# Peptides against a protein of PDB entry 4BOS: the designs that were tried, part 103

Target 1, 163 residues: chain A of PDB entry 4BOS
Amino acid sequence: PVLTRTVVPADNSCLFTSVYYVVEGGVLNPACAPEMRRLIAQIVASDPDFYSEAILGKTNQEYCDWIKRDDTWGGAIEISILSKFYQCEICVVDTQTVRIDRFGEDAGYTKRVLLIYDGIHYDPLQRNFPDPDTPPLTIFSSNDDIVLVQALELADEARRRRQ
Target 2, 163 residues: chain A of PDB entry 4BOS as posed
Amino acid sequence: PVLTRTVVPADNSALFTSVYYVVEGGVLNPACAPEMRRLIAQIVASDPDFYSEAILGKTNQEYCDWIKRDDTWGGAIEISILSKFYQCEICVVDTQTVRIDRFGEDAGYTKRVLLIYDGIHYDPLQRNFPDPDTPPLTIFSSNDDIVLVQALELADEARRRRQ

## One batch from the design tools (peptide; made by RFdiffusion4, then SolubleMPNN)

Design b1_p22_7_s4 (from b1_p22_7, 8 letters changed)
Fold by OpenDDE base, seed 2:
Structure b1_p22_7_s4 (fold): chain B 163 residues (1-163), chain A 22 residues (1-22)
Amino acid sequence: as target 1 above (163 residues)
Amino acid sequence: AEEALRELRRAAAAARNAALAA
């Protein structure tokens, strides 16, 4: 089994496309972004006390309008929200630092998904199997630390290619 | 983790990604 990267379009919605891909078991749908953005806005709007200006960097209403635009980028707060919504840990391996940023690690989730990030662009990660009839795996056990090691190896290789 | 996220957002609102793990 090998961990591989699926390149999604380098548009303003690569985070949402990547998350959708891994949580839906490997479904590539670049058109999912508008619905994902609306979902996040709905969650934020539902709890203005928690999603305050201190967290959002803007008012609750301003954030909701902003995130629903098709040209704005998702980041840490959006990943955190999606982690809670899908009830899974979201692990982001950074190719610039060769580190893994874990979202939802203290929530007690039994599942984790992985993204790879280069400072600008997000892509989803998947485990490919030797058997061609076995589809790639995108949802892993939260106890599977081997996949984290494989993600770091993938990031290290990516870094070397850029040096 | 959520508190760490709030602190990171306050310090770097324009950041694309942030680390929450200690």
Scores: peptide ipSAE 0.026, ipTM 0.653, DockQ to the pose 0.039
Fold by OpenDDE base, seed 4:
Structure b1_p22_7_s4 (fold): chain B 163 residues (1-163), chain A 22 residues (1-22)
Amino acid sequence: as target 1 above (163 residues)
Amino acid sequence: AEEALRELRRAAAAARNAALAA
């Protein structure tokens, strides 16, 4: 089994496309972003006490309007929200530092998904199998630390290619 | 809860700040 990267479009919505890909079991749908943006805005709007200006960096309403734009980028806040919504740990491996940031690791989720991040762009990760009849895996056990090691190896290789 | 999220956001090195495209 090999962990591989699926390149998604760099269209300002790569985070949403990548998350959708992994949580849906490997479905590439670049058109998913508008609905995911609306979902995030809905969640944020539903809890203004938690999603305060201190968290968002702007008012709740301003954030909701901002995130629904097609040209705005998702980040840590959006990943945190999506982790909670999809009830899974979202692990982001950084190719610049070869580190993994884990979102939702203390929530007790049984599943984890993985993204690879280069500082500006997100792509989804998947496990491929030698048997062509076995579909790639994008949802892993939260206890599967082997996939994290593989992600670090993949990131390390990516870093070496850029140096 | 708010503190946890703020800490997570600050600690997330592999996740861009949402404000980058603001």
Scores: peptide ipSAE 0.032, ipTM 0.682, DockQ to the pose 0.046
Fold by OpenDDE base, seed 3:
Structure b1_p22_7_s4 (fold): chain B 163 residues (1-163), chain A 22 residues (1-22)
Amino acid sequence: as target 1 above (163 residues)
Amino acid sequence: AEEALRELRRAAAAARNAALAA
């Protein structure tokens, strides 16, 4: 099995498209972003005590309005929210540093999904199987450390190609 | 920890802000 990257459109919503892809088992739907943005805004609005200005960098209401714009970028807080919503670990491998940031690692989730990030753009990762009739896997066991090693290898290769 | 998340958020935002300004 080989871990591979599926390139999603380089629009301002690549994070949402990438998350949607992996949590839905490999469904590429760039049109999912508006709904994903609304979902995040709804979750943030529902808990203003937790999602405070200290976390958001702006007021709760300002954040909700901001994240629903079609030209704003999701980041760590959005990934954290989506991890909680989908009840899975979201592992982001950074090609600039060859490190994995794990979201939800202490929540006890049994599943994990993987994204690759270059400082600007997010793409989803999937495991391809030798049997061409077996569809790629996007949802892994949270105990599958092999996939993390493969993600690091993929990121390292990407980093080297940018040099 | 929430503090670690905030720092990660700030770092990510800074990186993206720099990219947008370029």
Scores: peptide ipSAE 0.032, ipTM 0.656, DockQ to the pose 0.066; fails the geometry check
Fold by OpenDDE base, seed 5:
Structure b1_p22_7_s4 (fold): chain B 163 residues (1-163), chain A 22 residues (1-22)
Amino acid sequence: as target 1 above (163 residues)
Amino acid sequence: AEEALRELRRAAAAARNAALAA
């Protein structure tokens, strides 16, 4: 089995497209972003005490209006929210640092999904199998640390190719 | 945890902004 990336469109919604891809088992739908943006806005609006201006960098209402725009980029806050919503650990391997940022690692989730990030763009990761009739795997056990090693190897290779 | 998340978002945003400006 080999861990590979699926390149999604380099638009303003690559994070949402990538998350949707992995949590839905490998479904590429670039049109998923508006609904996911609304979902995040609803969650943020529901808890103004936690999602304060100190966390958001703007008022709760301003953030909700901002994230629903089609030209704004998701980041760590959005990943954290989506991790909680989908009840899975979201692991982001960074090709610039060859590190993995784990969201939801202390929540006790049994599943994890993986994204690769280059400082600008997010792509989803999947495990391919030798049997062509076996579909790629995008949802892993949270105990599967081998996939994390493979993600680091993939990131390291990407870094070397850019140097 | 909240502080860590804030820092991570800040770092990511800064890196993204720098890349877009280049």
Scores: peptide ipSAE 0.027, ipTM 0.634, DockQ to the pose 0.071

Design b1_p22_8_s1 (from b1_p22_8, 14 letters changed)
Fold by OpenDDE base, seed 3:
Structure b1_p22_8_s1 (fold): chain B 163 residues (1-163), chain A 22 residues (1-22)
Amino acid sequence: as target 1 above (163 residues)
Amino acid sequence: KEKLARETAELRERQERVKALR
């Protein structure tokens, strides 16, 4: 079994496309972004006390309007929200630092998904199996630390290719 | 890509401020 990267379009919505891919078991749907943006806005609007200006960098309402635009970037706050919504850890391996940032790690989720991030772009990760009849896996056990090691290896390889 | 990534430092800064949400 090998962990591999699936390149999604660099259309300002790569985070949403990548998350959708992994949580839906490997379905590439670049058209999913508008609905996911709306979902995030809805969640943020529902809890203005937690999602304050200090967290958002703008007022709650301004953020909701901003995130629903088709040309704005998702980041850590969006990942944290999606982690909670899908009830899974979202692990982001950074190719610039070769580190994994875990979102939802303290929530007690039994499942984790993995993304790879290069500073401007997100892509999903999947595990391929030797058996051609076994489809790739995108949802892993939160106890599967081997996948994290493999993700770090991918990130390190990516970094070496760029420098 | 590296050059373009440096131009997106503003996005990284925003993400760093939200580390508490992990």
Scores: peptide ipSAE 0.027, ipTM 0.574, DockQ to the pose 0.056
Fold by OpenDDE base, seed 4:
Structure b1_p22_8_s1 (fold): chain B 163 residues (1-163), chain A 22 residues (1-22)
Amino acid sequence: as target 1 above (163 residues)
Amino acid sequence: KEKLARETAELRERQERVKALR
C-alpha cells in the first residue's frame, strides 16, 4: 500500500474540503465548506470563555463572522475544533519543514487522519491498496506510525521538487 | 502576490497562537 495525495481545489476552503474528505472516507466535496465553516462558528460561539480574544485574535462574534466568509483561511484553531468534533487525531505534514503537527494527540483518540500542507494549501492523504476492489483508506489507527513515516516521505519529496 | 504573502503570514501567526490546543 502507498500513501497518496488527492489535490483539492486551490480555493480558500481547501482545509475544510480536505478534512471532509478524510473523515468521510474519501469523499471529495468542495461544496462542504460553507457548512463546515458554520459548524466551526457554532462551536466557537458556544464557548466564549475558552475561545477568547487571546486565542482568536478577535472577539468571539467577530471570529464567527470572519470564519463564515468564503474567502478566509482555516488554520490550527479550526483543525483543533474539527479534531474534537470528529473525535480523531488530525495529523498535518508540512512540506516546507518536513514535520508533522498532530492535533488531538493528547485526547486519547483511536483514529487519525492525515493532511498535507505546503504553506498555503491543504490536501488530504489516503492509502491506496494494490487490490483495485479495495477502496482507499483515509482513517487510520492512532497507533499506525507507518502512515506517519509515509507522510513524511511524501513531504520530503515535495520539498525536494521545489528546491 | 503581496496579498497571498500577507494571508499566509496571518495564517501562520494564528496557528502559533493555538499550539496549546494540539
Scores: peptide ipSAE 0.030, ipTM 0.588, DockQ to the pose 0.057
Fold by OpenDDE base, seed 5:
Structure b1_p22_8_s1 (fold): chain B 163 residues (1-163), chain A 22 residues (1-22)
Amino acid sequence: as target 1 above (163 residues)
Amino acid sequence: KEKLARETAELRERQERVKALR
């Protein structure tokens, strides 16, 4: 089995497309972003005490309006929210540092998904199997540390290929 | 692309603010 990268469009919504891909078992839907943006805005609006201006960098209402725009980028807060919503750990391997940021690691989830990040773009990761009749896997056990090692290897290779 | 990534400081700064949410 080998961990591979599926390149998604760089259309300002790559994070949402990538998360949707992995949590839905390998479904590429570049049109998923508007609904996911609304979902995040709804969750943030529902808890203004937790999602305060101190956390958001803007008022709760301003954030909700901002994230629903089609040209704004998601990041750590959106990943955290989506981790909780889908009840899974989201692991992001950074090709700039060759490090993994884990979201939801203390929540006790039994499942994890993986993204690769280069500082401006997110892509989903999947495990391919030698048997061509076995579909790729995007949802892993939270105890599967091998997939994390493979993600680091993939990120290291990506870093070496960059100028 | 790599140069653009290195210059995208605003995105990194925003993500660092919510590091505690990880």
Scores: peptide ipSAE 0.029, ipTM 0.595, DockQ to the pose 0.057
Fold by OpenDDE base, seed 1:
Structure b1_p22_8_s1 (fold): chain B 163 residues (1-163), chain A 22 residues (1-22)
Amino acid sequence: as target 1 above (163 residues)
Amino acid sequence: KEKLARETAELRERQERVKALR
């Protein structure tokens, strides 16, 4: 089994497309972003005490309007929200630092998904199997540390290609 | 860790209510 990267469009919604891909078991849906943006805005709006200006960097209402735009980029805040929504750990391997940032690591989730990030673009990661009839795996056990090692190896290779 | 777990649980409850409104 090999961990591989599925390249999604380099548009403003690559994070949402990537998250949707992995949490849905490998479904590429380029049109998923508007609904996911609205979902995030709804969640943020529903809890202004938790999602304060200190966390958002802007007022709750301003953030909701901002994230629903089709040209704004998601980041750590959105990943955190999506981790909680989908009840899974989201692991982001950074190709610039060769480090994994784990979202939801202390929530007790039994599932983890993986993204690869290069500083401006997110892509989903999947495990491919030697048997071509076995579909790729995107949802892993939260105890599967081997996939994290493979993600680091993939990121390290990507970094070397840019050096 | 426990604080995050509580916050996650509370958020989940709120999220379910939001989904029901969609």
Scores: peptide ipSAE 0.023, ipTM 0.602, DockQ to the pose 0.030

Design b1_p22_8_s2 (from b1_p22_8, 12 letters changed)
Fold by OpenDDE base, seed 1:
Structure b1_p22_8_s2 (fold): chain B 163 residues (1-163), chain A 22 residues (1-22)
Amino acid sequence: as target 1 above (163 residues)
Amino acid sequence: KEELAKATARLRERQAAAKAAA
């Protein structure tokens, strides 16, 4: 089994497309972004005490309007919200630093999904099996640390390719 | 173009701080 990435469109919504891909078992659907943006805005608006200006960098209402735009980039806030919404740990391997940032790691989720991030783009990760009839796996056990090692290897390789 | 990286890092730090304060 080998961990691989699926390149999704660089249309400012790659984070949402990537998350949708992994949590839905490998379904590529760039059209999911508008609804996911709305979902995030709704959740942010529902808890102005937690999602304060200190976290958002702008007023709650301004952020909600901002994230619903089709040209704004999602980040850690979106990942954390989606982690909670889908009840899974979202692991982001960064090709610039060759490290993994784990979102939802303290929530006790039994499942984890993985994204690869290069500073300007997110892609989903999947495990491919030697049996061609076995579909790729995108949802892993939170106890599967081998996949994290493989993700780091992918990140390191990606970093070397840019050097 | 590393705006996303900077923003993500900043937001991650802010989130961590918020969790600690909660």
Scores: peptide ipSAE 0.048, ipTM 0.680, DockQ to the pose 0.046
Fold by OpenDDE base, seed 3:
Structure b1_p22_8_s2 (fold): chain B 163 residues (1-163), chain A 22 residues (1-22)
Amino acid sequence: as target 1 above (163 residues)
Amino acid sequence: KEELAKATARLRERQAAAKAAA
């Protein structure tokens, strides 16, 4: 089995498209972003004590309005929220640093999904199988350390190609 | 919270800088 990257559009909503892809088992839907943005805004608005200005970098209301725009970029806050919502660990492998940031790692989730990130763009990762009749896998066991190694290898190769 | 703050620096601040430069 080989871990591969599916390139999604660079339309300012690549994070949401990528997350949707992996949590839905490999469904590419660039139109999913508006609803995911609204979902995040709803969650943030529902808990102003936790999602404070200190966390958001802006007021709760300002953040909600901001994240619902179609041209704003998601990051760690959004990934953390989506991890909780989908009840899975979201692992982001960074091609610039060749490291993995794991969101939800202490929540006890049994599943993990993987994204690859270069500082400005997110793409989803999937495991391909030799059997052509076996569909790619996007949801892994949270104990699957092999997929993390493969993700690091993929990121390292990506970094090498850009240097 | 500390881990989230560190992750934000890596995944959001760098991204914000890139957006500002775009």
Scores: peptide ipSAE 0.107, ipTM 0.749, DockQ to the pose 0.357
Fold by OpenDDE base, seed 2:
Structure b1_p22_8_s2 (fold): chain B 163 residues (1-163), chain A 22 residues (1-22)
Amino acid sequence: as target 1 above (163 residues)
Amino acid sequence: KEELAKATARLRERQAAAKAAA
C-alpha cells in the first residue's frame, strides 16, 4: 500500500475541500466549502466564551463573517473545529518543515485523517491498494503510526523536488 | 494543549507570510 496525494483546486477553499475528501472516504467536491464555512461559523457563534478574541484574533462576530467569505483561508482554528465535529484526529504533514501537526491527538479519537500542506495549499492524502477493486483509504486507525511515517516520507520527497 | 497552541501559531504565521507574498 502506498500513500498518495490528490491535488485539489487552489481556490482559497482547499482546506475545506481536503477535509471533506478524507472524512467522506475520498469524495472530491470543491463545492462543499460554503456549507463547511457556515458550519464552522455556527459552531464558533454557539460558544463565544470559548471562541474568544484571544483565540480567533478578532471578535466572535467578525470571525464568523470573515470565515463565511469565499476568499478567506482556513487554518489551524478551522482544523481544530472540524476535528471535533467529525470526531477524528486530523494530521497535517508540512512539506517545508517535514513535520506533522496533529489536531485532536488528546481527545481519544479512534480515527485519523491526513492532509499535506506546503504553507499555501492543502491537499488530502489517501492509501492506495494493489487491488484495483479496493477503493483508496482515507480514514485510518489512530493507532496506525505507519501512515504517519509514510506521510513524512512523502513530505521529504516533495521538499527534495523543490530544492 | 501547549503543542496545539504552538502548531496554531506556526500555521497562522505561514498563512500570513503566504498572503503577503501573493
Scores: peptide ipSAE 0.218, ipTM 0.820, DockQ to the pose 0.319; fails the geometry check
Fold by OpenDDE base, seed 5:
Structure b1_p22_8_s2 (fold): chain B 163 residues (1-163), chain A 22 residues (1-22)
Amino acid sequence: as target 1 above (163 residues)
Amino acid sequence: KEELAKATARLRERQAAAKAAA
């Protein structure tokens, strides 16, 4: 099995598209972002004690208005929220640093999904199988550390290509 | 919470730099 990258559009909403892709088992829907942005805003608005200015960098209301814009970029806050919403660990491998940031790692989820990030753009990762009749896998066991190793290898290769 | 803050800081800094350079 080989871990591969599926390139999604760079339209300011690549994070949302990438998350949707992996949690839905490999469904590419670039139009999913508006609803996901509204979902995140709803969750943030529902818990102003946790999602404080210290966490958001702005007031709760200001953040909600900001994240619902079509041109704002999601990050760790949004990933963390989506991890909890979809009840899975979201692992982000960074091609510039060759490290993995794990979101939801202490929540006890049995599933994990993987994204690759280069500082600007997010893409989803999937496992392809030797049997062409077996569809790619985007949802892995949270105990599958091999996929993390493969993700690091993929990131390292990407880094070398840019040097 | 603390780990989230660290990750947030890293990603925000990179995003801000990328936007400024774009």
Scores: peptide ipSAE 0.106, ipTM 0.757, DockQ to the pose 0.445

Design b1_p22_8_s3 (from b1_p22_8, 11 letters changed)
Fold by OpenDDE base, seed 3:
Structure b1_p22_8_s3 (fold): chain B 163 residues (1-163), chain A 22 residues (1-22)
Amino acid sequence: as target 1 above (163 residues)
Amino acid sequence: KEELAKATAELRERQAAAKAAA
């Protein structure tokens, strides 16, 4: 089995498209971003005590308006929210540093999904199987450390290609 | 919360810098 990336559009919503892809089992839907942005805004608005200005970098209301724009980028807050919403660990492998940032790792989720990030773009990762009749896997066991090793290898290769 | 705030700030700063350089 080989871990590969599926390139999604670089339309400012690549994070949301990538998350949707992996949590839905490999469904590419760039049109999913508006609803996911609204979902995040709804969750943030529902808990102003936790999602304070200190966390958001702006007021709760300002953040909600900001994240619903089609040209704003998601980050750690958005990933953490999506991790909790989809009840899975979201692992982001960074091609610039060749490290994995894990979101939801202490929540006790049984599932993990993987994204690859280069500083300006997110793509989803999937495991491809030799048997063509076996569809790619995007949702892994949270105990599957092999997939993390493969993700690091993929990131390292990406870094080498840029240097 | 402090760790999350720090991580968020660092990630957004890196993204902003990358956008400016791109």
Scores: peptide ipSAE 0.025, ipTM 0.569, DockQ to the pose 0.627
Fold by OpenDDE base, seed 4:
Structure b1_p22_8_s3 (fold): chain B 163 residues (1-163), chain A 22 residues (1-22)
Amino acid sequence: as target 1 above (163 residues)
Amino acid sequence: KEELAKATAELRERQAAAKAAA
């Protein structure tokens, strides 16, 4: 089994497209972003006490309007919200630092998904199997640390190609 | 809560810088 990267469009919504891809079992849908942005806005609006200006960097209402724009980039708060919504750990491997940032790691989720990030773009990761009849895997056990090692190897290779 | 806010700010700052340099 080999961990591979699926390149999604660089259309300012790559984070949402990538998350959708992995949580839906490998479905590429670049049109998913508007709904996901709205979902995040709804969650943020539902809890203004938790999602305060201190966390958002702007008022709750301003954030909701901002995140629903088609040209704004998601970040840690969006990943955290999506992790909680989909009830899975979201692991982001950074090709610049060759490190993995884990979101939802203390929530006790049984599943994890993986993204690869280069500073300006997110892509989803999947495990391919030798048997062509076995579909790629995008949702892993939260106990599967081998996939994290494979993600680091993939990121390290990407880093070396740019240096 | 403070850790999440810090992580959010740092990530967005890094993204903005990378986007400007690209």
Scores: peptide ipSAE 0.024, ipTM 0.576, DockQ to the pose 0.551
Fold by OpenDDE base, seed 2:
Structure b1_p22_8_s3 (fold): chain B 163 residues (1-163), chain A 22 residues (1-22)
Amino acid sequence: as target 1 above (163 residues)
Amino acid sequence: KEELAKATAELRERQAAAKAAA
């Protein structure tokens, strides 16, 4: 089995497309972003005490309006929210630093998914199998640390290719 | 909470800088 990258469109919504891809088992749907943005806005609006200006960098209402735009980029707070919503750890491997940022790591989730990030773009990661009848795996056990090593190797290779 | 806010801000700043340099 090999960990591979699926390139999604660079349309300002690559984070949402990538998350949707991995949590839905490998479904590429670039049109999913508007609904995912609305989902995040709904969650944020539902708890203004927790999602304060200190967390959001703007008022709760301003954030909700901002995140629903089609040209705004998601970040750590959006990943954290999606991690909680889908009840899985989201691991982001950074090709610039060759490190993994783990979201939801202390929540006790049994599942993890992986994204690769280059500073401006997110792509989903999947495990391909030699058997053509076995579909790629995007949802891993939270105990599967081998996939994290493979993700780091993939990021290191990506970094070397840019040098 | 503060750590998450800081991480979010840093990520967005890095994205903005990378976008401008790209």
Scores: peptide ipSAE 0.024, ipTM 0.575, DockQ to the pose 0.573
Fold by OpenDDE base, seed 5:
Structure b1_p22_8_s3 (fold): chain B 163 residues (1-163), chain A 22 residues (1-22)
Amino acid sequence: as target 1 above (163 residues)
Amino acid sequence: KEELAKATAELRERQAAAKAAA
């Protein structure tokens, strides 16, 4: 089995598209972002004590209005929220640093999904199997550390191609 | 909480810088 990257559109909503892709088992839906943005805003608005100005960098209300724009980029806070919402660990492999940032790793989730990040763009990762009749896998066991190694290898290769 | 804020700020900062340079 080989870990591969599925390139999604670079339309300011690549994070949301990528997360949707992996948590839905490989469904590409570039139109999913507006609803996901509203979902995040709803969650943030529901807990102003936790999602404080210190966390958001702006008031709770300002953040909610900001994240619902179609041209704003998600980051760690959005990934963390989506990890909790979908009840899975979200692992982001960074091609610039060749490291993996894990979100939800202490929550005890049994499943993990993987994204690849190059500093401005997110793409989803999937495992392809030798048997062409076996569909690609996007949801892995949280105990599957082999996929993390494969993700690092993929990121390292991507870095070399840019240099 | 503080680590999450830091990570968020760092990611957004890198994204903004990379976007401006690209």
Scores: peptide ipSAE 0.024, ipTM 0.575, DockQ to the pose 0.580

